# Peptides against a protein of PDB entry 6O8C: the designs that were tried, part 19

Target 1, 262 residues: chain A of PDB entry 6O8C
Amino acid sequence: VGLRYEKISLPKIHPRYDLDGDASMAKAVTGVVCYACRTASTLLLYQELMRKGVRWLVELVKDDYNETVHKKTEVVITLDFCIRNIEKTVKVYEKLMKVNLEAAELGEISDIHTKLLRLSSSQGTIESSLQDISSRLSPGGLLADTWAHQEGTHPRDRNVEKLQVLLNCITEIYYQFKKDKAERRLAYNEEQIHKFDKQKLYYHATKAMSHFSEECVRKYEAFKDKSEEWMRKMLHLRKQLLSLTNQCFDIEEEVSKYQDYT

## One batch from the design tools (peptide; aimed at target 1 Q192)

Design b2_p13_5_s4 (made by RFdiffusion4, then SolubleMPNN; from b2_p13_5, 10 letters changed)
Fold by OpenDDE base, seed 5:
Structure b2_p13_5_s4 (fold): chain B 262 residues (1-262), chain A 13 residues (1-13)
Amino acid sequence: as target 1 above (262 residues)
Amino acid sequence: SLVDKFLEEFKKV
């Protein structure tokens, strides 16, 4: 579960002229839009932290990949050396067998050679898997982090600042409506201004809520969904790398059993 | 959530 925020809605704005009701409504609207500003800021901060985390994880996985590649390379060198030595030994024993010597030993060495060749074949699978992982981590690959820079909200969007401007306009009208309420009765001209300001309040409030919903909340939810999907894939990738590393160690251990024959 | 778990681990680094 990502950041929890409460679903907010504007109070109903009644068309009737009512100084007490209008002041109360304006207060409620101010509170709602203020909450939207704070929430938008929090959602932005969360996304920025997640972007940092994504970058960190990418570097971590790249390090894991490089370590696995180095281990694989080490094992390949060792295995190839062992195979070459066994092949030389086989040739020597084949020559000796012509004089009816060392037939049993040749069989054993040949069996070892066969086992080593099987291990060498498995290295091809490891190499293919590493290449696949590399392609997935590469720019434009399935695990590229380009989405983190594209999805969601960014400081450059200035969503919080835009909402704050609207909040300031709303707050100004609210303070005027508090004064109007205190007057209990307005002259004709002041009443017309009040009615006009009420329309402005409605306009600003609606604009703020639309902006919050469409440009902040919706984009945040999209970012959250993408981040969860990507994170699952990255964690799976790390497990794959660990598996490949373990396979390399297993091969190395098995090769070590035959080093006495080299 | 998975994201929350990640954030917790990230904060430890």
Scores: peptide ipSAE 0.021, ipTM 0.666, DockQ to the pose 0.212
OpenDDE base, seeds 1, 2, 3, 4: peptide ipSAE 0.019, 0.018, 0.020, 0.020; ipTM 0.659, 0.662, 0.659, 0.662; seed 2 fails the geometry check

Design b2_p13_6 (made by RFdiffusion4)
Pose (drawn by RFdiffusion4):
Structure b2_p13_6 (pose): chain A 256 residues (1-92, 99-262), chain P 13 residues (1-13)
Amino acid sequence: VGLRYEKISLPKIHPRYDLDGDASMAKAVTGVVCYACRTASTLLLYQELMRKGVRWLVELVKDDYNETVHKKTEVVITLDFCIRNIEKTVKVVNLEAAELGEISDIHTKLLRLSSSQGTIESSLQDISSRLSPGGLLADTWAHQEGTHPRDRNVEKLQVLLNCITEIYYQFKKDKAERRLAYNEEQIHKFDKQKLYYHATKAMSHFSEECVRKYEAFKDKSEEWMRKMLHLRKQLLSLTNQCFDIEEEVSKYQDYT
Amino acid sequence: ELEEAEEELEEKL
């Protein structure tokens, strides 16, 4: 979804010299830049938080991985150990009552369990190579896409907002005077141009730098999330597959 | 345009 904010544009700046109009215009412009500036700050927060989260979530899946491999090895030392019971040089030269019967069916399941465990390790390694630092789930898009604190985009907007704010405040004073001396009128007319210049610069910066890069980060994250849930579903299927093996071995562990 | 407006402002001042 991303941040739901309203897109607010600069009002039309009429060219006439009008102290009342210019004051009202400057106030409206300052407001729009504040919204743009404040919105630009939140966009940065959402990104910075999204990076902190993806980083953390990747490490958590590594814990879910390590937890699973810790049980896969924990169970193998039971399969290989309980196979050493019913399938060693102890169990099974002509013979007819030497145990080749209904227990041989369990030895068959245990052989298929030990072998099926083989491809579990093959798939388990494949996900480790995606969780690895250089793998195809590495959060490299996270440090490339979008804006950063080092970009100083908010304080760049803030510098322009200050220029615009100082002018508005002066335009209030001018409106109060109802008439401007000669030089002051001219300076006011120039500041009106400066105000428009600063505002359009701040607005276009917000658009082409903050929002454009933010949306690019937003789409990269939706892409990366699909890959993440796809891997988490696979890792989970491998975890359940182990508990199954533990369950089907904990039955045959108790013999007579 | 803003430079031109500054020059015009200097002439007028």

Design b2_p13_6_s1 (made by RFdiffusion4, then SolubleMPNN; from b2_p13_6, 4 letters changed)
Fold by OpenDDE base, seed 4:
Structure b2_p13_6_s1 (fold): chain B 262 residues (1-262), chain A 13 residues (1-13)
Amino acid sequence: as target 1 above (262 residues)
Amino acid sequence: ELEELEEELKKLL
């Protein structure tokens, strides 16, 4: 689960002036920060896709909930109708027993009535479970998707663009250091510029790496962890809905066996 | 579109 990325670090920056070493260092820094930019973009894309998936799953589970509620309602209506019919039958048999009919049939119908009342009592448990699920899915509920908007990195943060600006500055210095290397020796003024640019490169590189680590990677990992936790909870809730649906079907099947007595 | 999103979600999980 999640994107795998390589842990990156800046090369060692030597304080000594060395045209060959500085060009090689600048090339390596450019490569590292370039990788950070690409990785940050990929991590952002992953999070945006996950946010879409989260929204999709919320709507799917809401639909599953509504279907389960609908099925439960149908079963309640059917069960109540069956109970009323059995109660009418019991009353008829009680009247007929006053005229010498067999008590055995009344006993069977009474037992069916008792079973139906037990099934009716189970509907209260299903209803309470559905209410719990509804509360969890509601705004501010335990399964609200508000975390997906709060956690991680967002396009609005412009982290990739900020890193790209730093990469552009670093790349410019790298190209200059490549030219400086080709000159083999610089005049005093150009040497001083090279030394200043090396300090700038260090500053930009450090800023890029800190931004990448703190504002991209760390936030991504936090988002990933919350996403995984939330996803497990949502999948469990969906299984609970399926269980409740199956209980409704089981009750409906059992009630259907007694409809022949109506 | 929904099926594609479901498949992408499965790849990410």
Scores: peptide ipSAE 0.022, ipTM 0.581, DockQ to the pose 0.009
OpenDDE base, seeds 1, 2, 3, 5: peptide ipSAE 0.000, 0.021, 0.000, 0.000; ipTM 0.390, 0.595, 0.383, 0.380; seed 2 fails the geometry check

Design b2_p13_6_s2 (made by RFdiffusion4, then SolubleMPNN; from b2_p13_6, 4 letters changed)
Fold by OpenDDE base, seed 3:
Structure b2_p13_6_s2 (fold): chain B 262 residues (1-262), chain A 13 residues (1-13)
Amino acid sequence: as target 1 above (262 residues)
Amino acid sequence: ELEELEKELEKLL
């Protein structure tokens, strides 16, 4: 579940010159852009944490894969050994039958041999499944984590710093508007400066909100969606590996029942 | 068991 954040919007800016209204507006704008800065920082942190989690999960699944491959290899060795022994036994009984010796067990041993060959075929299916998993985990595979380095926002983008610069400019104007409010009335030149600063405030605020929405929020949402999809696929893959491991154990257990005939 | 069977076979051949 991704971070929840509140949708923010700039307050309405009244075109009328009003020292009280302009100070209040500037305060509200400062608050909104400050929230955007903090939110952008939090969203960035979340993405960095998720990237770390992605790397961790990749390594975990690779370990699970290697363990499964190891277990499969062990079972193949055991199964092949058992098959070879049963085949020798079958050959001995066949020779005994040629000399008219009763071998009541020949049918049972032959049935065991047939069962072992079926188990060997199952190992081939497990091998093919492991190869598919390996291909998906490989560089450039369907489960490659390259998206985690491409999608979303990164510290190198300096989005938080850019927003902070704009916030600083806005805050400076806000503090000036607080002073202007305290004067109750400005001289003509100071009034003109105030009007220009109000335009600058609007410009900076609009730029901040656009940057926040387009470069922080939108990219974060894209990263979040991609991460959720990838995580689901990886967890499913892990379950597949566990299933393959269990199949290897089941085969090993079945083979162990026939070792008494060797 | 297999070794015993092999021994029995060797006695008959």
Scores: peptide ipSAE 0.007, ipTM 0.441, DockQ to the pose 0.002
OpenDDE base, seeds 1, 2, 4, 5: peptide ipSAE 0.007, 0.007, 0.007, 0.006; ipTM 0.453, 0.448, 0.442, 0.438

Design b2_p13_6_s3 (made by RFdiffusion4, then SolubleMPNN; from b2_p13_6, 4 letters changed)
Fold by OpenDDE base, seed 1:
Structure b2_p13_6_s3 (fold): chain B 262 residues (1-262), chain A 13 residues (1-13)
Amino acid sequence: as target 1 above (262 residues)
Amino acid sequence: ELEKLEEELEKLL
């Protein structure tokens, strides 16, 4: 589940010169851009943690895959050995029948042989499934984690630092407007400076909000959506591996029932 | 069991 953040918007900026209104507006703008900086930092941290989690999960699933392949290999060896022993037994009984000895168990042994051959055939399907899983986990495969390094925001983008610079400029103007408000009236030259600073405040605030929405939020949402899709696919693959492991154990158990005939 | 059957077969052949 991704981080929830509140949708923020800039307050309305009135063009009219008003020392009380301009100080209040500047305070509100400072608050909004401050929230954007903190949110951008939190969204970045979340993505970095998710990237670590993705790498960890890939290694975990690779380990599960290797264990399954190992178990499958052991079962194949055991099954092939059992088949060879049953084939020897069948040949012995066939020779006994040629010398008019009753082989009451020949039918049962032949049925066991047929079952073992079917189990051996099923191993080919397991092998094919494991190869498919391996291909999907390989570099360039459908479950490659390359998207985690490409999508979203990164520390190297310096988005938080860029927003912080804009916040510093806005905060400086806010503190000046707070002083201007305390003076109650400004001289003509100071009034003109105040009006210019109000335009700068608007410029910095608009730039900050645009950068936050386009470079932080949008990229985060894209990363989140891709991560959720990839995670669902990885969990499904892990379930497939578990199913294949269980099939190997089931075959091993079935083979163990016939080891007494060897 | 298989070894016993092989031994019995060897006695008959």
Scores: peptide ipSAE 0.014, ipTM 0.485, DockQ to the pose 0.002
OpenDDE base, seeds 2, 3, 4, 5: peptide ipSAE 0.009, 0.008, 0.008, 0.008; ipTM 0.487, 0.479, 0.471, 0.470

Design b2_p13_6_s4 (made by RFdiffusion4, then SolubleMPNN; from b2_p13_6, 5 letters changed)
Fold by OpenDDE base, seed 5:
Structure b2_p13_6_s4 (fold): chain B 262 residues (1-262), chain A 13 residues (1-13)
Amino acid sequence: as target 1 above (262 residues)
Amino acid sequence: DLEKLEEELEKLL
């Protein structure tokens, strides 16, 4: 679940010269752009924290992978040793049969050998699955975390700073409009300056809102969506690793039943 | 067990 933010919009800017209305409008614009700055900062912080979380999860899954590989290797060694011993036993019993000795146990040993060979074949499937997982976690793989460095907003983009500059310009005009309102009437030259500043306010406000929407919100939403998708895939991968580990334990347990025949 | 079986086999051969 990502951060919730309120959808903000600029108030309507009336073209008519009205000192009271213009001061009120400028106040509202200042508030909206101020909220945008704070929101942009919060969204950036969230993404940075998520990037740390992503890196942490990658390392955790790599550790899980290495543990699974280690367990698989252990089982393979044990299984191969058991198979070799059973094969030697089979050969001895075959020789005994040639001299007309009782070899009633040969059938049982042969069955064990067959079962062990089946278990050995299953190791190939586990190995293939581990290789697939490794490829997915590798650089350029489907579960690579490179997207976390590419998607979203970054401190280097200086979006908050850019918005703050615009907010400062807007705030300055707002304070002037408060003064103009207090005068109740402006001289001709002052009125022309007020009208010009109103145009500047509109320009800065529009630029701020566009920047916030396109460079902050949109990129954040893209990052959020991608992070959720990636997280689901990583959790699924961990479940796969756990399943493979359990398979290794099951094989080890079964092999242990036949170690007495060595 | 295997070594015992081998030893018995050698006695018979």
Scores: peptide ipSAE 0.013, ipTM 0.492, DockQ to the pose 0.002
OpenDDE base, seeds 1, 2, 3, 4: peptide ipSAE 0.007, 0.007, 0.008, 0.012; ipTM 0.497, 0.498, 0.491, 0.487

Design b2_p13_7 (made by RFdiffusion4)
Pose (drawn by RFdiffusion4):
Structure b2_p13_7 (pose): chain A 256 residues (1-92, 99-262), chain P 13 residues (1-13)
Amino acid sequence: VGLRYEKISLPKIHPRYDLDGDASMAKAVTGVVCYACRTASTLLLYQELMRKGVRWLVELVKDDYNETVHKKTEVVITLDFCIRNIEKTVKVVNLEAAELGEISDIHTKLLRLSSSQGTIESSLQDISSRLSPGGLLADTWAHQEGTHPRDRNVEKLQVLLNCITEIYYQFKKDKAERRLAYNEEQIHKFDKQKLYYHATKAMSHFSEECVRKYEAFKDKSEEWMRKMLHLRKQLLSLTNQCFDIEEEVSKYQDYT
Amino acid sequence: EIEEAKEELEELL
């Protein structure tokens, strides 16, 4: 979804010299830039938080991986150990009562369990190579896409907002005077141009730098999330597959 | 003062 904010544009700046109009105009412009500036700050927060989160979630899946491999090895030393019971040089030269019967069916399941465990390790390694630092789930898009604190985009907007704010404040004073001396009138007319210049620059910067990069980051995250949930479903299927093996071995462990 | 403020505005643009 991303941040739901309203898109607010600069009002039309009429060219006449009008102390009342210019004051009202400057106030409206300052407001729009504040909203743009404040919104630009939250976009950065959502990104910085998203990176902190992705980084953390990746490490958590690594814990879910390590937890699973810790039980896969924990169970193999039971399969290979309980196979050493019913399938060693102890169990099974002509013979008719030497145990080749209904227990041989369990030895068959245990052979298929030990072999099926083989491809578990093959798939388990494949997900480790995606969780690895250079793998195809590495959060490389996270440090490339979107804006950063080092970009100083908020304080760049803030510098322009200060210019605009100082002018508005002066325009209030001018409105109060109802008439401006000669030189002051001219200076006011120039500051009106300066205000428009600063505002359009701040607005276009917000659009083409903050929002554009933010949306690029937003789409890269939606794409990376699909890869993440797809891997998490697979790792889970491998975890359950182990508990199954533990369950089907913990039955045959108790013999007579 | 007006010439100076105009030079500042041109430089800024």

Design b2_p13_7_s1 (made by RFdiffusion4, then SolubleMPNN; from b2_p13_7, 4 letters changed)
Fold by OpenDDE base, seed 4:
Structure b2_p13_7_s1 (fold): chain B 262 residues (1-262), chain A 13 residues (1-13)
Amino acid sequence: as target 1 above (262 residues)
Amino acid sequence: EVEKARKELEELL
């Protein structure tokens, strides 16, 4: 998962004064830095969209959690009601046994009571699991989305704008080098200006590439890696919630079989 | 039904 981008490198800048070579080099540099600007913008957009997706997923998982808690609570109430009714029935049959009346049904009711108590004991495990999930989703928990705000690049960093400024400077020099090439020969002063502009172009290009690599690509990769790790953990948590929900439904179904004894 | 029978029996005891 993530955007694929090509590794870009600056063309070789020859130190020799050559109007044709310098114009061609400047064109290539302009192309590379232009690609860096577009790529940086795309990487930023991807991260912003992912941050929205992360927030959405957090809310979805919180809703799933709340639904599971609600279902668990419903099942606990139903189960406790059934247990209380069976316990009353057990007490009545125990009194009948003392009077040497019907004993055959007491064994069956006692077995049902034991089964219901086992189901009730499983609720403690479900509760513990829900508490663990809640702790993981809490602020500062292992599944907190704070990383989405800390990692990667942000619009406030102005990385695209900084690269665009450098691109503008490079593009200006490139257009001048096209003119210089068309002249075929420069006067001494214009030749010196061309040489200085070539140095400036190198400086701007190097600065652009460093900024792109260190402040755009590196941070994007860190964001991507954190996103993938977090997403795997969230998917696993959703599976856990689904499992707990299914356990609640299974308990509810089992309890329904004993309602005729209540 | 069982609950009705239980209540009737509980009243008799």
Scores: peptide ipSAE 0.014, ipTM 0.459, DockQ to the pose 0.002
OpenDDE base, seeds 1, 2, 3, 5: peptide ipSAE 0.013, 0.009, 0.010, 0.009; ipTM 0.445, 0.449, 0.469, 0.450

Design b2_p13_7_s2 (made by RFdiffusion4, then SolubleMPNN; from b2_p13_7, 4 letters changed)
Fold by OpenDDE base, seed 4:
Structure b2_p13_7_s2 (fold): chain B 262 residues (1-262), chain A 13 residues (1-13)
Amino acid sequence: as target 1 above (262 residues)
Amino acid sequence: KIEEAEKELKELL
């Protein structure tokens, strides 16, 4: 998962004055920094889309949680109603037994009552699991999405714009070096300007590459790693919710078998 | 079943 990008490096900058070599070098530098700008923009877009996806998934899991809580509550009400009806039946049969009637059915009803009480006890485990899930999804919980706002690069960082400014400076020097190459020979003053511009090109290029590596790529990779970790935990949580929902359905099915004794 | 049991109990009393 994540965008693939090529590791970029600056071409070797030779200190020797060479109009053909300097124009070729400047062209290559322009290409590399241009790629860095495009890549930084793509990495930013990916992170923004992922942040939207994270928010969507959080809401989806909250909905799944609420549905599970609702289903659990429904099962508790149904189970408690069934238990109360069985307890009334037990009391009636106990009175009948005191007058020496129908002792055989009391054993069966008592066994059903015991089974229903066991099902009721399982609700405590489901409730505890739901409380744990709720705590994990809560603000400051282990599955909070606060990392999505902290990690990675953001539009407010202006990284693409900063790289674009450096690219513009580099491109301007490249076009001048292309003209200088066409002249084949420069006067002394123009030669000195060319040498100074070559130093500026190096400065802008190194600044662009440093900024790209440290502020774009590194932060993107940190965001990617954190997103993958968080996503695995969220998918596991959804699986836990599904398991709890299935347990509620299983309890409802079991309770339905005993409704004829009410 | 409860109603039947209650009826039977009432018939015995």
Scores: peptide ipSAE 0.028, ipTM 0.612, DockQ to the pose 0.002
OpenDDE base, seeds 1, 2, 3, 5: peptide ipSAE 0.028, 0.028, 0.026, 0.027; ipTM 0.612, 0.608, 0.603, 0.601

Design b2_p13_7_s3 (made by RFdiffusion4, then SolubleMPNN; from b2_p13_7, 4 letters changed)
Fold by OpenDDE base, seed 1:
Structure b2_p13_7_s3 (fold): chain B 262 residues (1-262), chain A 13 residues (1-13)
Amino acid sequence: as target 1 above (262 residues)
Amino acid sequence: EVEEAEKELKELL
């Protein structure tokens, strides 16, 4: 009667791995990628608002331009009319001077005529300035807003959604690592799954951060820089338009002083 | 000529 003793194989002691550390790491990674998602969304929103603001400002400046052109045209008509009337008066006085008029009165009217001609010459400078402004505001001009549609990030890029997918994958791994931590010890198969998931977590996290940095932040910064430069130029242009408008008013006021002679 | 000039001046003033 031979008793066959089945050799009980001692269970292999699997190496201790830090389930607490892995759960803490996964939590931190989840937080970072969550921040990236929210930040990317905020940066996108900012750019979309800026694009709306750019379009609004373009229309505002075009309106300012049209008003300035209108005022300039009005002043040109008034000035030309005044010049024609003064020229007629000069001719009348030249005829009268041959008989009875003092040379002093003709001199005064001639001086007024000379002043009006100088004012008329200044209109040519205003016209040239307006043409320059018009060229800058044209679709191919230096103040074109085409950059606002080309630069930066757009909703169609789906950068936030791509980051959210990666965040979801990372979050699932984090929740599993939280459970693994609660178990204090995993079986061999569960440990191998844990190690594999840890590699996936790093892969997803790296991909998320790369995408965030290269496709969100960098493009946003480029958009911001161009936006700031363009905005400064537009504000300067508005100041130029205001200056031209004021010059038109100054000319109109000066012409009004001579209307009593017409 | 003078009377015509005076008339033109009165029309302008």
Scores: peptide ipSAE 0.020, ipTM 0.498, DockQ to the pose 0.002
OpenDDE base, seeds 2, 3, 4, 5: peptide ipSAE 0.015, 0.018, 0.025, 0.019; ipTM 0.572, 0.473, 0.686, 0.469; seed 4 fails the geometry check

Design b2_p13_7_s4 (made by RFdiffusion4, then SolubleMPNN; from b2_p13_7 with E4K E11S)
Fold by OpenDDE base, seed 1:
Structure b2_p13_7_s4 (fold): chain B 262 residues (1-262), chain A 13 residues (1-13)
Amino acid sequence: as target 1 above (262 residues)
Amino acid sequence: EIEKAKEELESLL
């Protein structure tokens, strides 16, 4: 009866992994990439709102421009009418002087006429300024809003969705690492899987952060800078329009003083 | 004033 020697397999000593550290690291990575996703979404929303604001402001300034043009036109008509009336008066007084009538007021009327002609000349400057403003607001002008559609990030870029996919992959690995931590010890095959997943985690995280920085943050900053510059120019233009409007009112008021001579 | 001046002128012509 031959004694069958059962080969006692020596227990393989499995390498100890810091499963607690790996789980903690994975949690932190998940948090960071989650933050990136939320931030990217917020930055996108801000840009979309700003684009709406830009369009609104363009229309507002166009309305201001049209009002100024209208007021200028009204004043020009009134001024021209006043000039014509004063010119008629001057002619009447000149005829009276030829017939030996005293026209002590002729000098005053002539001075008024000269003032009105100066006011009329100022209208040319206002017109030139309005034309400049119109050119700046025109398509392809210095204040065109085309940059708002080109710069920054857009929903069509799907940056948030791309980041979310990476976050999902990272989160799955994190949950596995939580389970691994709970097991306290992994079998050799499970340990090899754990090591492989750790490498994947780093890969996904790096990809996410690079995408966030290069495609979300940088483009947002460029958009922000351009928007601030454009906004300052638009506000300045609006102030110019207001100034032109006030000049029209000033001319109208001055002309009204001479209506008594008609 | 213009109408007065016109009237005066017309009276002299």
Scores: peptide ipSAE 0.009, ipTM 0.416, DockQ to the pose 0.002
OpenDDE base, seeds 2, 3, 4, 5: peptide ipSAE 0.008, 0.008, 0.008, 0.008; ipTM 0.413, 0.393, 0.414, 0.396

Design b2_p13_8 (made by RFdiffusion4)
Pose (drawn by RFdiffusion4):
Structure b2_p13_8 (pose): chain A 256 residues (1-92, 99-262), chain P 13 residues (1-13)
Amino acid sequence: VGLRYEKISLPKIHPRYDLDGDASMAKAVTGVVCYACRTASTLLLYQELMRKGVRWLVELVKDDYNETVHKKTEVVITLDFCIRNIEKTVKVVNLEAAELGEISDIHTKLLRLSSSQGTIESSLQDISSRLSPGGLLADTWAHQEGTHPRDRNVEKLQVLLNCITEIYYQFKKDKAERRLAYNEEQIHKFDKQKLYYHATKAMSHFSEECVRKYEAFKDKSEEWMRKMLHLRKQLLSLTNQCFDIEEEVSKYQDYT
Amino acid sequence: EEEEEEIEKAEES
């Protein structure tokens, strides 16, 4: 979804010299830039937080991986150990009662369990190579896409907002005077141009730098999330497959 | 000097 904010544009700046109109105009412009500035700050937060989260979630899946491989090895030293019971040089030269019967069916399941465990390790390694630092789930898009604190985009907007704010405050004063001396009238007219210049620059910067890069980061994250849930589903299927093996071996562990 | 230049620019505009 991303941040739901309203898209607010600069009002039309009429060219006449009008002290009342210019004051009302400057106030409206300052407001729009504040909203743009404040919104630009939250966009940066959502990115910075997203990145702290993706970093953390990746490490958590690594814990779910290590937890699973810790049990896969924990169970193999039971399969290979309980196979050494019913399938060693102890169990099974002509013989008819030497145990080749209904226990041989368990030895068959245990052989298929030890072999099926083989491809578990093959798939388990494949996900480790995606969780690895250079793998195809590395959060490289996270540091490339979107804006950063080092980009100083908020404080760049803030610098422009200050210019605009100082002018508005002066335009209030001018409105209060109802009439401006000669030089002051001219300076006011120039500041009106400066105000428009600063505002359009701040607005276009917010659009082409903050929002554009933010949306690019937003789409990269939706794409990376699909890869993530897809890997988590696979790792889970490998975890359950182990508990199954543990379950089907903990039955045959108790013999007579 | 700066104020004079600004005033000239405002008048030209």

